# Peptides against a protein of PDB entry 4GMN, part 92

Target 1, 375 residues: chain A of PDB entry 4GMN
Amino acid sequence: RYANITLLALVTLASIGTDFQETLVKGNQGSRESPISAADEEWNGFDDADGDAMDVDQKSSSGEDQEEDYEEIDVKEDDEDDDDDSITSEMQADMERVVGADGTDDGDLEDLPTLRELIQTAVPQLIRLSNLPIDSDESLTIQSHALSALNNISWTISCLEFANGENANIHNAWYPTAKKIWRKTILPILEADSADLKLATQVTSLAWAVARVLHGETPTDGNPHRKFISLYHSSKQQAGGNSNSIEEPEDPFQGLGVKCIGVVGSLAHDPAPIEVNREVGVFLVTLLRQSNNVPPAEIVEALNQLFDIYGDEELACDKEVFWKDGFLKHLEEFLPKMRTLTKGIDKRTQPELRTRADEALLNLGRFVQYKKKHA

## One batch from the design tools (peptide; made by RFdiffusion4, then SolubleMPNN)

Design b2_p14_5_s2 (from b2_p14_5, 6 letters changed)
Fold by OpenDDE base, seed 4:
Structure b2_p14_5_s2 (fold): chain B 375 residues (1-375), chain A 14 residues (1-14)
Amino acid sequence: as target 1 above (375 residues)
Amino acid sequence: MTPQIPPRAKPVPV
């Protein structure tokens, strides 16, 4: 009886975390349809001035081809108003405030009562439940559901913008709790070194969500980046040896390899120790060098992490790692491979993977050009 | 800043 009530509460908390994320994604889509007035901020892109005007004069052939009257198929957009009435009016009001709030610097969530109770009341109980001694299948089930709830909450919060002091109240309330999740939930499970790949995947997903907010301020105790790099390599060895198909997740971005890359990339951001940054940077660049045996989604994630880590030349990691370890050469040598990889992705069968690969390829070209100007 | 599509954090369906 108590177990079933606890499991139902954990499922409900994990659902609430999902529903909040969907609401935040919908809210951020509606705000992007506001026409960005083209304020001519001079991005000083390369003036490639000198391209010779080859005057190829080829003739006007007047083909008279017919007015085919394409009947305007009035595709009634069935507005499937999926009125998912699951979101309480209080949750909706909290989300509308999160999307519209000028960040007050006080970690006070007085204006966000639902989010406050989630962070201050629910998350501490989830941390407690995720840390119970595993002595039964029931305790394993409770841990798994507690980790799922922590994952969904942490992912939802990690989808908020915190750059430039945006949502500072939420950031300041979440930050000590995120560090507590890391120290009390993530590290103990990673240190238990269980052969449970399901548990490892859940913890890695949670670790990525937490590290997307904490970045280089994530606690470095016990060198967690090395544990996730080791987990990456171990996961690749297990997939090659047992014909027990761990069903590759239908979504290529939900793979344990992508999650490991996302965690270690996030851990390597400033102000991470330069040695942590170096070990992660070398790992990511090594994936690009070995790209023939790396899933495309992991390459996309590794590129994005490299851009985020080394996009600022004022950071100590630019001089001490990026330039010193010769990363530019490896990125430039990878550019033709990335073009081939991206072109090999079928837009019809893998539209998301293709879109993200096309973006990562574009960004790789720009990033290489940027770094060459600042060499 | 390079435009990046935010990593698709799928909540684990519970």
Scores: peptide ipSAE 0.049, ipTM 0.810, DockQ to the pose 0.091
Fold by OpenDDE base, seed 2:
Structure b2_p14_5_s2 (fold): chain B 375 residues (1-375), chain A 14 residues (1-14)
Amino acid sequence: as target 1 above (375 residues)
Amino acid sequence: MTPQIPPRAKPVPV
């Protein structure tokens, strides 16, 4: 009886986390339908926009129209009217406030009552439930559902923009809670060194969501990046031995390998210790060198993480790792392999993987050119 | 900024 009520509450909290994410994705799609003009904007790195819009009067030089015939991919929105009546009017009003809030108020989550109760009331209980002694299949089920609820909430929050002081109130409320999830939920599970790949996948998904907000400020206690690198390698050894029993997730980006790359990439951002950054950077570059044995989705994720980590030349990791360890050469040598890999992905059967690979290939070209100019 | 398609967090279907 109590377990069934607890499970129902955990399912409900995990659903709430999903519904918030879907609402944020829908709201952010409506704001991002400003066509990213695929203008040849030279990738100039990640400028931390501290100060002074230099009015660069770029005189219009009329260069000739190459009509690149963009085949309008008529994405038939199959309007499956799944009346997901799960979004309460209060949740929708909180999401409309999050999407519409010019991030000018360092204020309390007073204006976001649902999100406040999720962070302040629900998450502390989920952390407690994820730390229960595993002594039964029932306690394992409770832990799994608590991890799923923490995952969905943490992912939803990690999809908010926090750059330039946006959503600062949410960031400030979440940040100590995210550190608590890391220390109280993620680290103990990673230290238990369980052979349970399902649990490892759940905790790694949660770790990625948390690390996407904490970045290099993620607690370095116990060298968690090495645990995720070890988990990556262990997952590959198990997949190679039993081709019959790991249902590869239907979505290539939901694989444990991708999640491990996403976690360690996020952990390597400034202000991460240079040795953490180096170990992660060497791991990611090694995946590119071994690309013939690496799933395309993991290559895409490894590239994106390398761009994010080394996109700013002012960061200590640029000089002390990127240039010092000769990463540019490895990225340049990988360009022709990435072109072959991307062309090998069938647009019909794997449209998302192809789109993300085309993007990562474009960004790799731009990134290599940028780094060659700043050498 | 590299246009990055945000990582699809799939919420774990519960």
Scores: peptide ipSAE 0.048, ipTM 0.804, DockQ to the pose 0.091
Fold by OpenDDE base, seed 1:
Structure b2_p14_5_s2 (fold): chain B 375 residues (1-375), chain A 14 residues (1-14)
Amino acid sequence: as target 1 above (375 residues)
Amino acid sequence: MTPQIPPRAKPVPV
């Protein structure tokens, strides 16, 4: 009985995260239908105005461990049909506030009740449920659903714009929670070294969503980038050996390889340690060099990550890694291969993959030109 | 700003 209620609540939270994301995507589609202008506009880099990292003075307040007394959620069995429309309406209203806020109303989380409850109430419980001892098929199911809910919430939040101090209230609320997800959920599962590719795919998807907000401020404890690189290589070795390998998802961008690239790319952004950045950058550039054996979707993701990591010339990683390790030469040598790869994708059978590859090819050309001008 | 199609944040279908 309790496990079925817990599973239902986890399904509902995962659905909430999905619907919230769909609402966000619908809101953002109105702003992002700028057609890929094939104009040879000079790319000036990414002006990551994120240089105002407020030096959060770590006043080490010795937090006394307040044992939070877990109030027993009295689930009243009242009428099932009206609550779903109510939640969807509140979520829509929160998204309309987040998407419709032209940068002047830093609406406190007080004005975002659904998002507040997701971050402050739901996520801590999901972290707990994702860390339960796996002693039964029921506990494994609970973990899987908790990871799915955390994934959906984390992905939704990672689709918000945080550049230029936008949504700073949400960022500030999410940031410590995202670090908590990383340390309490992601790292323990990665340390368990499970041969379960389903669990590995779930945790890698969650890790990508979390790392898309934390970037180079993602905790480097235990070198998680090396674990995701190892997972990438292990996943490729297993796919080559067994004809009963997990059916590659119909969506090429949902593959474990793409997710691993997205995680390690996000982990390598400034202010990541230069050695973390270098190890990731070398991994990504090595994928481009070995592109004949790499799925096109992984190449697209690896390129996007390389642009985001090395798009700003003022960053320490530009001088200490990009130029020092000679990445420009590898990108230039890859440009004709990318043209061939992109042209080989059938627009009729794989329209999204082709669109993303056409974009990544355009950006690669612009990026190479930019870097040559700023050499 | 180069238009980047945001990485496909697919929620896991539950």
Scores: peptide ipSAE 0.048, ipTM 0.801, DockQ to the pose 0.091
Fold by OpenDDE base, seed 3:
Structure b2_p14_5_s2 (fold): chain B 375 residues (1-375), chain A 14 residues (1-14)
Amino acid sequence: as target 1 above (375 residues)
Amino acid sequence: MTPQIPPRAKPVPV
């Protein structure tokens, strides 16, 4: 009885975290319809002058029209308007305030009661439940659901902009809690060195969500970046040995490898120690060098992390790591490989992966040009 | 777990 109530409460908290994420994504799409005035900056198109149209006379072979009479299966769209009115009017009002709030500097969540209760009341209990002794299938189930709820909450908060003092009240309330999740939930699970890839995937997903807010301010105790790099390599060794037992996630971006890259990339941002930044940067550049044996989604994530880490020339990591370790040469040598990789992704079967690879290829070209101009 | 759409790549400045 108590277990089922706890499980239901954990599922409900995980749902609330998802519903918040979906509405934040929808709200942030609506605010971008400010018409960027078409400033007619003449993008001087490269004159592709040499269209020698080879007139290939393809002789029309008349193939007979077999009219296959596709019986129109009248799929009654039962519009089950599952108006999943799961978003309470209070949650919606909190979200409208988060999107519209000129940052009042006081870390008081008085105006955000749902988010306040989530951070101050729910998350401390979820941290407690994620740290239960695993002595039964019931305790393992509770841990998994507590990690799922922490993950969804942490991801939702990580979708907020905190640059330039935006959402400072939420950042200030979340920051100590995020550090507590890291120290009390993530580190103990990583230190247990469990062979459970499901648990490893859950904790790595949570670690990425937390590290997307904390960046280089994530606690460096026990070199967690090395643990995630080790987990990356271990996951590849296990997948190579047992081709039948890991359901590869249908979404290439949900793979443990992508999540490990996202965590270590986030951990390497300023003000991370230069040694941490270097070890992560070398890991990411090594993935690009080994790209023939790396899933395309992991290459896309590794590129995005490299752009975010080394995009600012004023940071110490630019001079001490990027230039000193010759990363520009490796990125330039990777450009033709990235073009081949991206062109090899079928737009029909993997439309998202292709779109993200096209974006990463464009950004790689721009980044290499930028760095060459600032050399 | 709803699929976490990884953050979009930020446009790199030119």
Scores: peptide ipSAE 0.030, ipTM 0.753, DockQ to the pose 0.769

Design b2_p14_5_s3 (from b2_p14_5, 6 letters changed)
Fold by OpenDDE base, seed 1:
Structure b2_p14_5_s3 (fold): chain B 375 residues (1-375), chain A 14 residues (1-14)
Amino acid sequence: as target 1 above (375 residues)
Amino acid sequence: STPQIPPRAKPVPV
């Protein structure tokens, strides 16, 4: 009885985290559909603002409306109102305020009661549940659901803009909680050195979501970047040996390898210790050098992480790692390989992977040109 | 800055 109620509550919290994310994605689609602006605009770096989608001046070319008279096929969709009212009106109102806020209201979480309760009440319980001794299939199920709920909440929060002091109230509330998730949930599971790839995938997904907010301020205790690099390599060795390959998720981006890259990339941002940055940067550049045996989605993620880590020339890692370790040469040598890789992705069968690869290829060209001008 | 497709935030389907 209590276990079923706990599981239902965990499923509900994980659903809420998903639904919040969907609402946030729908609300932000209008702002973050950065058109793939084609050509030779001088890439001026990645400022630490993850958010400067170039204002592509949409010159409204008034194309003449050819009224193609599409015959209304009156498909009576039987509105089975599956009122999956998983999003309460309060949750929706909180999310609409977060999405619609012009970033300037450093308002207390008093105005975001659902988000406040998620961060202050739910997450501490989820951390506790994720740390239960595993002594039964029930405790393992509870841990898995607690990790799923933490993952969904953490991903949702990581999709908020925090650049330029935007959502500072949410950031300030989340930041200590994110560090607590890292220290109390992520590190203990990583230290347990479990051969459970499912658990490793869950904790790595959560670690990525948390690290996308904490970046280089993520606690470096126990060198977690090396644990995720080791997990990356171990996952590749296991996939090669047993014909019971955990079916590579149909989504190329859902793979453990992509998640490991996303975590370690995020951990390497300023103000990460230069040696952490170097170890991660060398790992990422080594993936590009070995690209013939690396899934395209991992290459895309490794490139994006390299751009975000080394996009600012004012950062200590630019001089002490990027230039000192000769990363530009490796990126330049990889550019023709990336063109070949991207062209090899079928747009019909893998449209998302192709779109992300086309973008990463464009950005790689721009990044190499930028770094050559600023050499 | 170059437009980056935001990293695919991945709710785990529950």
Scores: peptide ipSAE 0.045, ipTM 0.795, DockQ to the pose 0.091
Fold by OpenDDE base, seed 3:
Structure b2_p14_5_s3 (fold): chain B 375 residues (1-375), chain A 14 residues (1-14)
Amino acid sequence: as target 1 above (375 residues)
Amino acid sequence: STPQIPPRAKPVPV
């Protein structure tokens, strides 16, 4: 009884986290419809006139209309309005305020009561549940659901813009909680060195969501970037040895390899220690050099992380790592391989992977040109 | 299964 109520509450918290993300994505699409005034430049249609309409007299073959009387089975669509009322009117109002709020810096969530209760009341309990001793299948199930709820909440918050002081109140409220998730949930699970790839995938997904907000301010204690690089390599060794179909996620971007790349890339951003940045940068560039044996989705993620880490020439990592370790040469040598890789992705069977690869290829060309001008 | 949020790369403004 108590377990079922706890599991239902954890599933509900995980659903709410997903629905908030969908709302944020829809809201961010609507704000970009600034009406590009289509200047009505009169494209003068070329007047090519006189093509003789040949009068092809095709004859009257009387096919007998068999009126097959399809009895319209009035399937009452019981519109079960599954009022998936998962988003309360209060939650929606909080999300509309988050998208519209000019950031008052005070870290006060008075105007965001649902988000406040989520961060201050729910997340600390989820952290506790993720740290339960695993002594039963029930405790393992509770941990998995607590990690899923933490993942969805953390991902949703990571979709907010925090650049230029935007959403500073939410950032300031989340930041200490994100560090607590890292220290109390993520690090203990990573230190347990579990062979459970499901648990490893869940904790790595959560770690990516947390690191997408904390970036280089993520606690570097115990070199967690090396643990995720090790996990990346271990996951590849296990996939190669046992033809036990670990159900490769149908989405190429949900793979443990992509998640490991996303975590370590995020950990390497300024103000990360220069040695952490170097180890991650070398790892990412090594994936590009070995691209023949790397899934396309991992290459796309590794490129995006390299652009985000080394896009700013004013950062210490540009001089001390990017230029010093000769990364530009490796990116330039990879450009023709990326063109071949991207062209090899079938647009019909993998439309998202192809779109993201076309974008990453475009950005790689621009990034190489940018760095050559600033050499 | 709890819905897993896909990692969305924001397009890097280049």
Scores: peptide ipSAE 0.034, ipTM 0.762, DockQ to the pose 0.446
Fold by OpenDDE base, seed 4:
Structure b2_p14_5_s3 (fold): chain B 375 residues (1-375), chain A 14 residues (1-14)
Amino acid sequence: as target 1 above (375 residues)
Amino acid sequence: STPQIPPRAKPVPV
């Protein structure tokens, strides 16, 4: 009885996290239409002086075209107002405020009561449920649903812009909770060394969402980047045995390999320890060198992570890792391989993978040129 | 700003 209520609450929290993400994605699409500032450029109207009003009195003929009485079939569009009653009016009001709010520095979510209760009340319970002793299939089910809810919430928050002090109130409220998820949920599961690939995929997805906000400020205790690199390699060894599941074409960007790359890339951002950055950078560059045996989606993710980690020349990792370990040469040597890989992706069957590969190829060319100019 | 296609965080459909 209590278990079924707990599972229903976990499913509801995971749904709320999804619906909140969809609306943030829609809102961010609207705000990227920066209103073309109508710069009232006073278009100084060209004085087209030539007012020759030729009164062309064309008396064209009264053709009595027959009124064919098309019986307008009054198709009552039953406006099925699909009142998608899933989003409460309070949730929608919080979401509209998240898209429109100038960030106040105060971590007080006074204007965001639903998001406040989600972070302060719900997430601490989800952390507790995700870290219960596993003694039954029921406790394993509760853990899985708690991880799914934490994943959806953490991914949604990670889709907010936090650069340049944007959404600082949400960032400041989330940041201590994100560190708590890392220390109390992610690390204990990674240390249990479970052979459960489903659990490993769930915790890695959550770890990526959390690390996309914490970046190099993610706790480095116990070298979690090495655990995710090990998990990447272990996942490749296991997938080689079971090629016979005609499972639906898995979204190439939802694979455990992509998730591992996303986590370790995010962990390696400044101010990560230089040795953590080096180990991750060498791992990512090694994937590019081995690209013939690496899924295209993992190559795209590895490139994006390399651009984000090493895009700033003022960072210590640029001098101490990128230049010192000769990464530019490996990126330049990979550029013709990336062109071949990208051209090999069918736009009709894999449009998203092709679009992301075309973008990553364009960015690789720009990045190599940038680094050559700043050498 | 490079138009970064936001990583599709798929919320796990529950």
Scores: peptide ipSAE 0.044, ipTM 0.795, DockQ to the pose 0.091
Fold by OpenDDE base, seed 2:
Order: C-alpha cells, then structure tokens, then sequence
Structure b2_p14_5_s3 (fold): chain B 375 residues (1-375), chain A 14 residues (1-14)
C-alpha cells in the first residue's frame, strides 16, 4: 500500500518533468524559427562577446535561382492525440514565464510556484528515496523511479538557457540542489560499484543532466570523471561478451556510452582542474583515434564535447591541454574519417544520427580551421 | 556558439 502510493507519486513527478521538457522544447522551437543558417559563419570560438549585433548588411546579390527541389519530407505527424492533460494551467503559466521573462538575480521563485515546489519540496524527497537501503525488489523499484523523476526534472532544468544571466533566479535556486543531487544521489551510487547496467545508465543520465548545469563547478570529490570513464570501458566489455539483449536503446543517443561521454565532457569545462580536463580530453581524443570500433553517436557526442571544452582560447585548458597535448593534429587526422563515417549513416533509417553527424562534421572542419589560425 | 542540437536526453519513459 505505502509503496504503491510512493510509486504513483514518483511516476507523477517523472511525468511532470517530461511534460515540462516537451513544453520547453516546443517553446524553444518557436523561438528558433529563425533557421540559424550555420552555412558560412566563420567559427570565431566561444567569445563571451557582448551583444553588439553587427548589422551585417546582407547586400542581396541576386545569384541565380537554382531551384534545389527540397523534397518536402511529408513528416506525417501521426497525431497521436495523447491527450496527456497532465500539464496543469499553472505549469503552462510557469513555462510561459520561464520562456519569456528575464529572471531576477535574487534566486527567488515567487513568480514560479510550481517550479519552486518541484525544486524545494519534491527534489529533496526524491534524493531521500534514491538513498534508501536496497533490501528488496520494492526498494530497487522505488530507487529506480526516484532516479527517473530526478533525471526528468534535472534534464528539463538543464535545457534552460543560463548564459548571460538568463533565468538567473532558476539557476540560483537549482544550483545548490544540483550539488546536493550530485553529492547525495550520484556519488553514493557510483561508489557502490554495482554491476547493474540499468542503475548505471539511470545514474549516468542524471549525472549528465546535473553536470550540464554545474559544468566544471561539479564537485570533484572522488574523481567522478574516472568512474564514468571506467564505466564507459566496462559497458563496452559487457556488450561484447553477452549477446543477451541489453536492448541497445533504439535511440543511439540514449546509450550508456553517449551518456558517459556527455558527463565527462561537462565535468571538464572551466573551472575544472587542469588534470581533470586533460584526462577527459585524452579520453575523448582517444575515442576519435579508435573510431572504427566506436558507435557513430558516441563520436558525435565526443566531438561536441571537444568543441565546447576547447572553443575558448582564453581558458587555461587551451594552452595547458589542447595545444600542449597536440589535440589539433588528432582532430585534423580525424576529419577524413568523420566524412566517411557521416556518409555511411543512412538518412532514411537514422535521420537524427545523420543530421547530428553532418553538423559535427561541419563544426569539426570549422574548429580545425579556427585553431590553425590561432596557432 | 556552435549550433548544437541540444542533447536529446529523452525523459525516461515512465
């Protein structure tokens, strides 16, 4: 009886976290209706350049109409009218405020009562439930659902923009809670050294969501980056031995390997210790060197993480790791392999993987050119 | 900023 009520509450909290994410994705798609034609912009690094919108006077050179017949991929929106009436009018109002308001820097969520209760009341309970002694299949089920709810909430919050002081109220409210999730939920599970790949996948997904907000400010206690690198290697050894269907997630980007790369990449951002950055950077570059045995989705994630970590030349990791350890050479040598890898992905069967690989290939070319100019 | 397709962490289907 108590467990069924707890499970229902955990399912409801995980659903709420999902619905918030879907609403944020829809809201961000509406604001992104300007296709950033990422075509000819020279990649100038990640300059924190103040928003002097250079009026690029696009002189309309009337170049000839090559009617490239864009086959309108009739994406049949299967209107699965999943009337998931789970989004309350209060949740919608909170989401509209999150998308539309420059948050005040006070960390007060007075204007976001649902999000406030989620962070201040629900998350501390989920952290407690994720730390219950495992003594039964029921306690394992409770832990799994608590981790799922924490994952969905943490992912939703990690999809908010926090650059340039955006959503500062949410960031300031979430930041101490994110550190608490890391120290109280993630680290104890990683230290328990469980052979449970399901639990490892859940905690790694949560760790990535948390690390996407905390970056290099993620607590370095117990060298968690090495635990995730070890978990990456262990997951590859297990997949090779037992043809028991660990259902490779139908989505290539939901694999434990991708999640491990995403966590360690996020942990390596400034102000991470240079040795943490180096160990992660060497791991990521080593994946590119071994690309013949690495899933394409993990290569895409490893590239994106390398761009984010080493995109700013003013950071200590650029000089002390990127240049010192000769990463540019490895990226340049990988460029022809990435072209072959990307071309080998079937657009029909794996459209998302192909799109992300095409983007990562484009960015790799630009990044290599940028770093060669700044050498 | 590189245009990054935000990592699609699918919410765990509950």
Amino acid sequence: as target 1 above (375 residues)
Amino acid sequence: STPQIPPRAKPVPV
Scores: peptide ipSAE 0.044, ipTM 0.796, DockQ to the pose 0.092

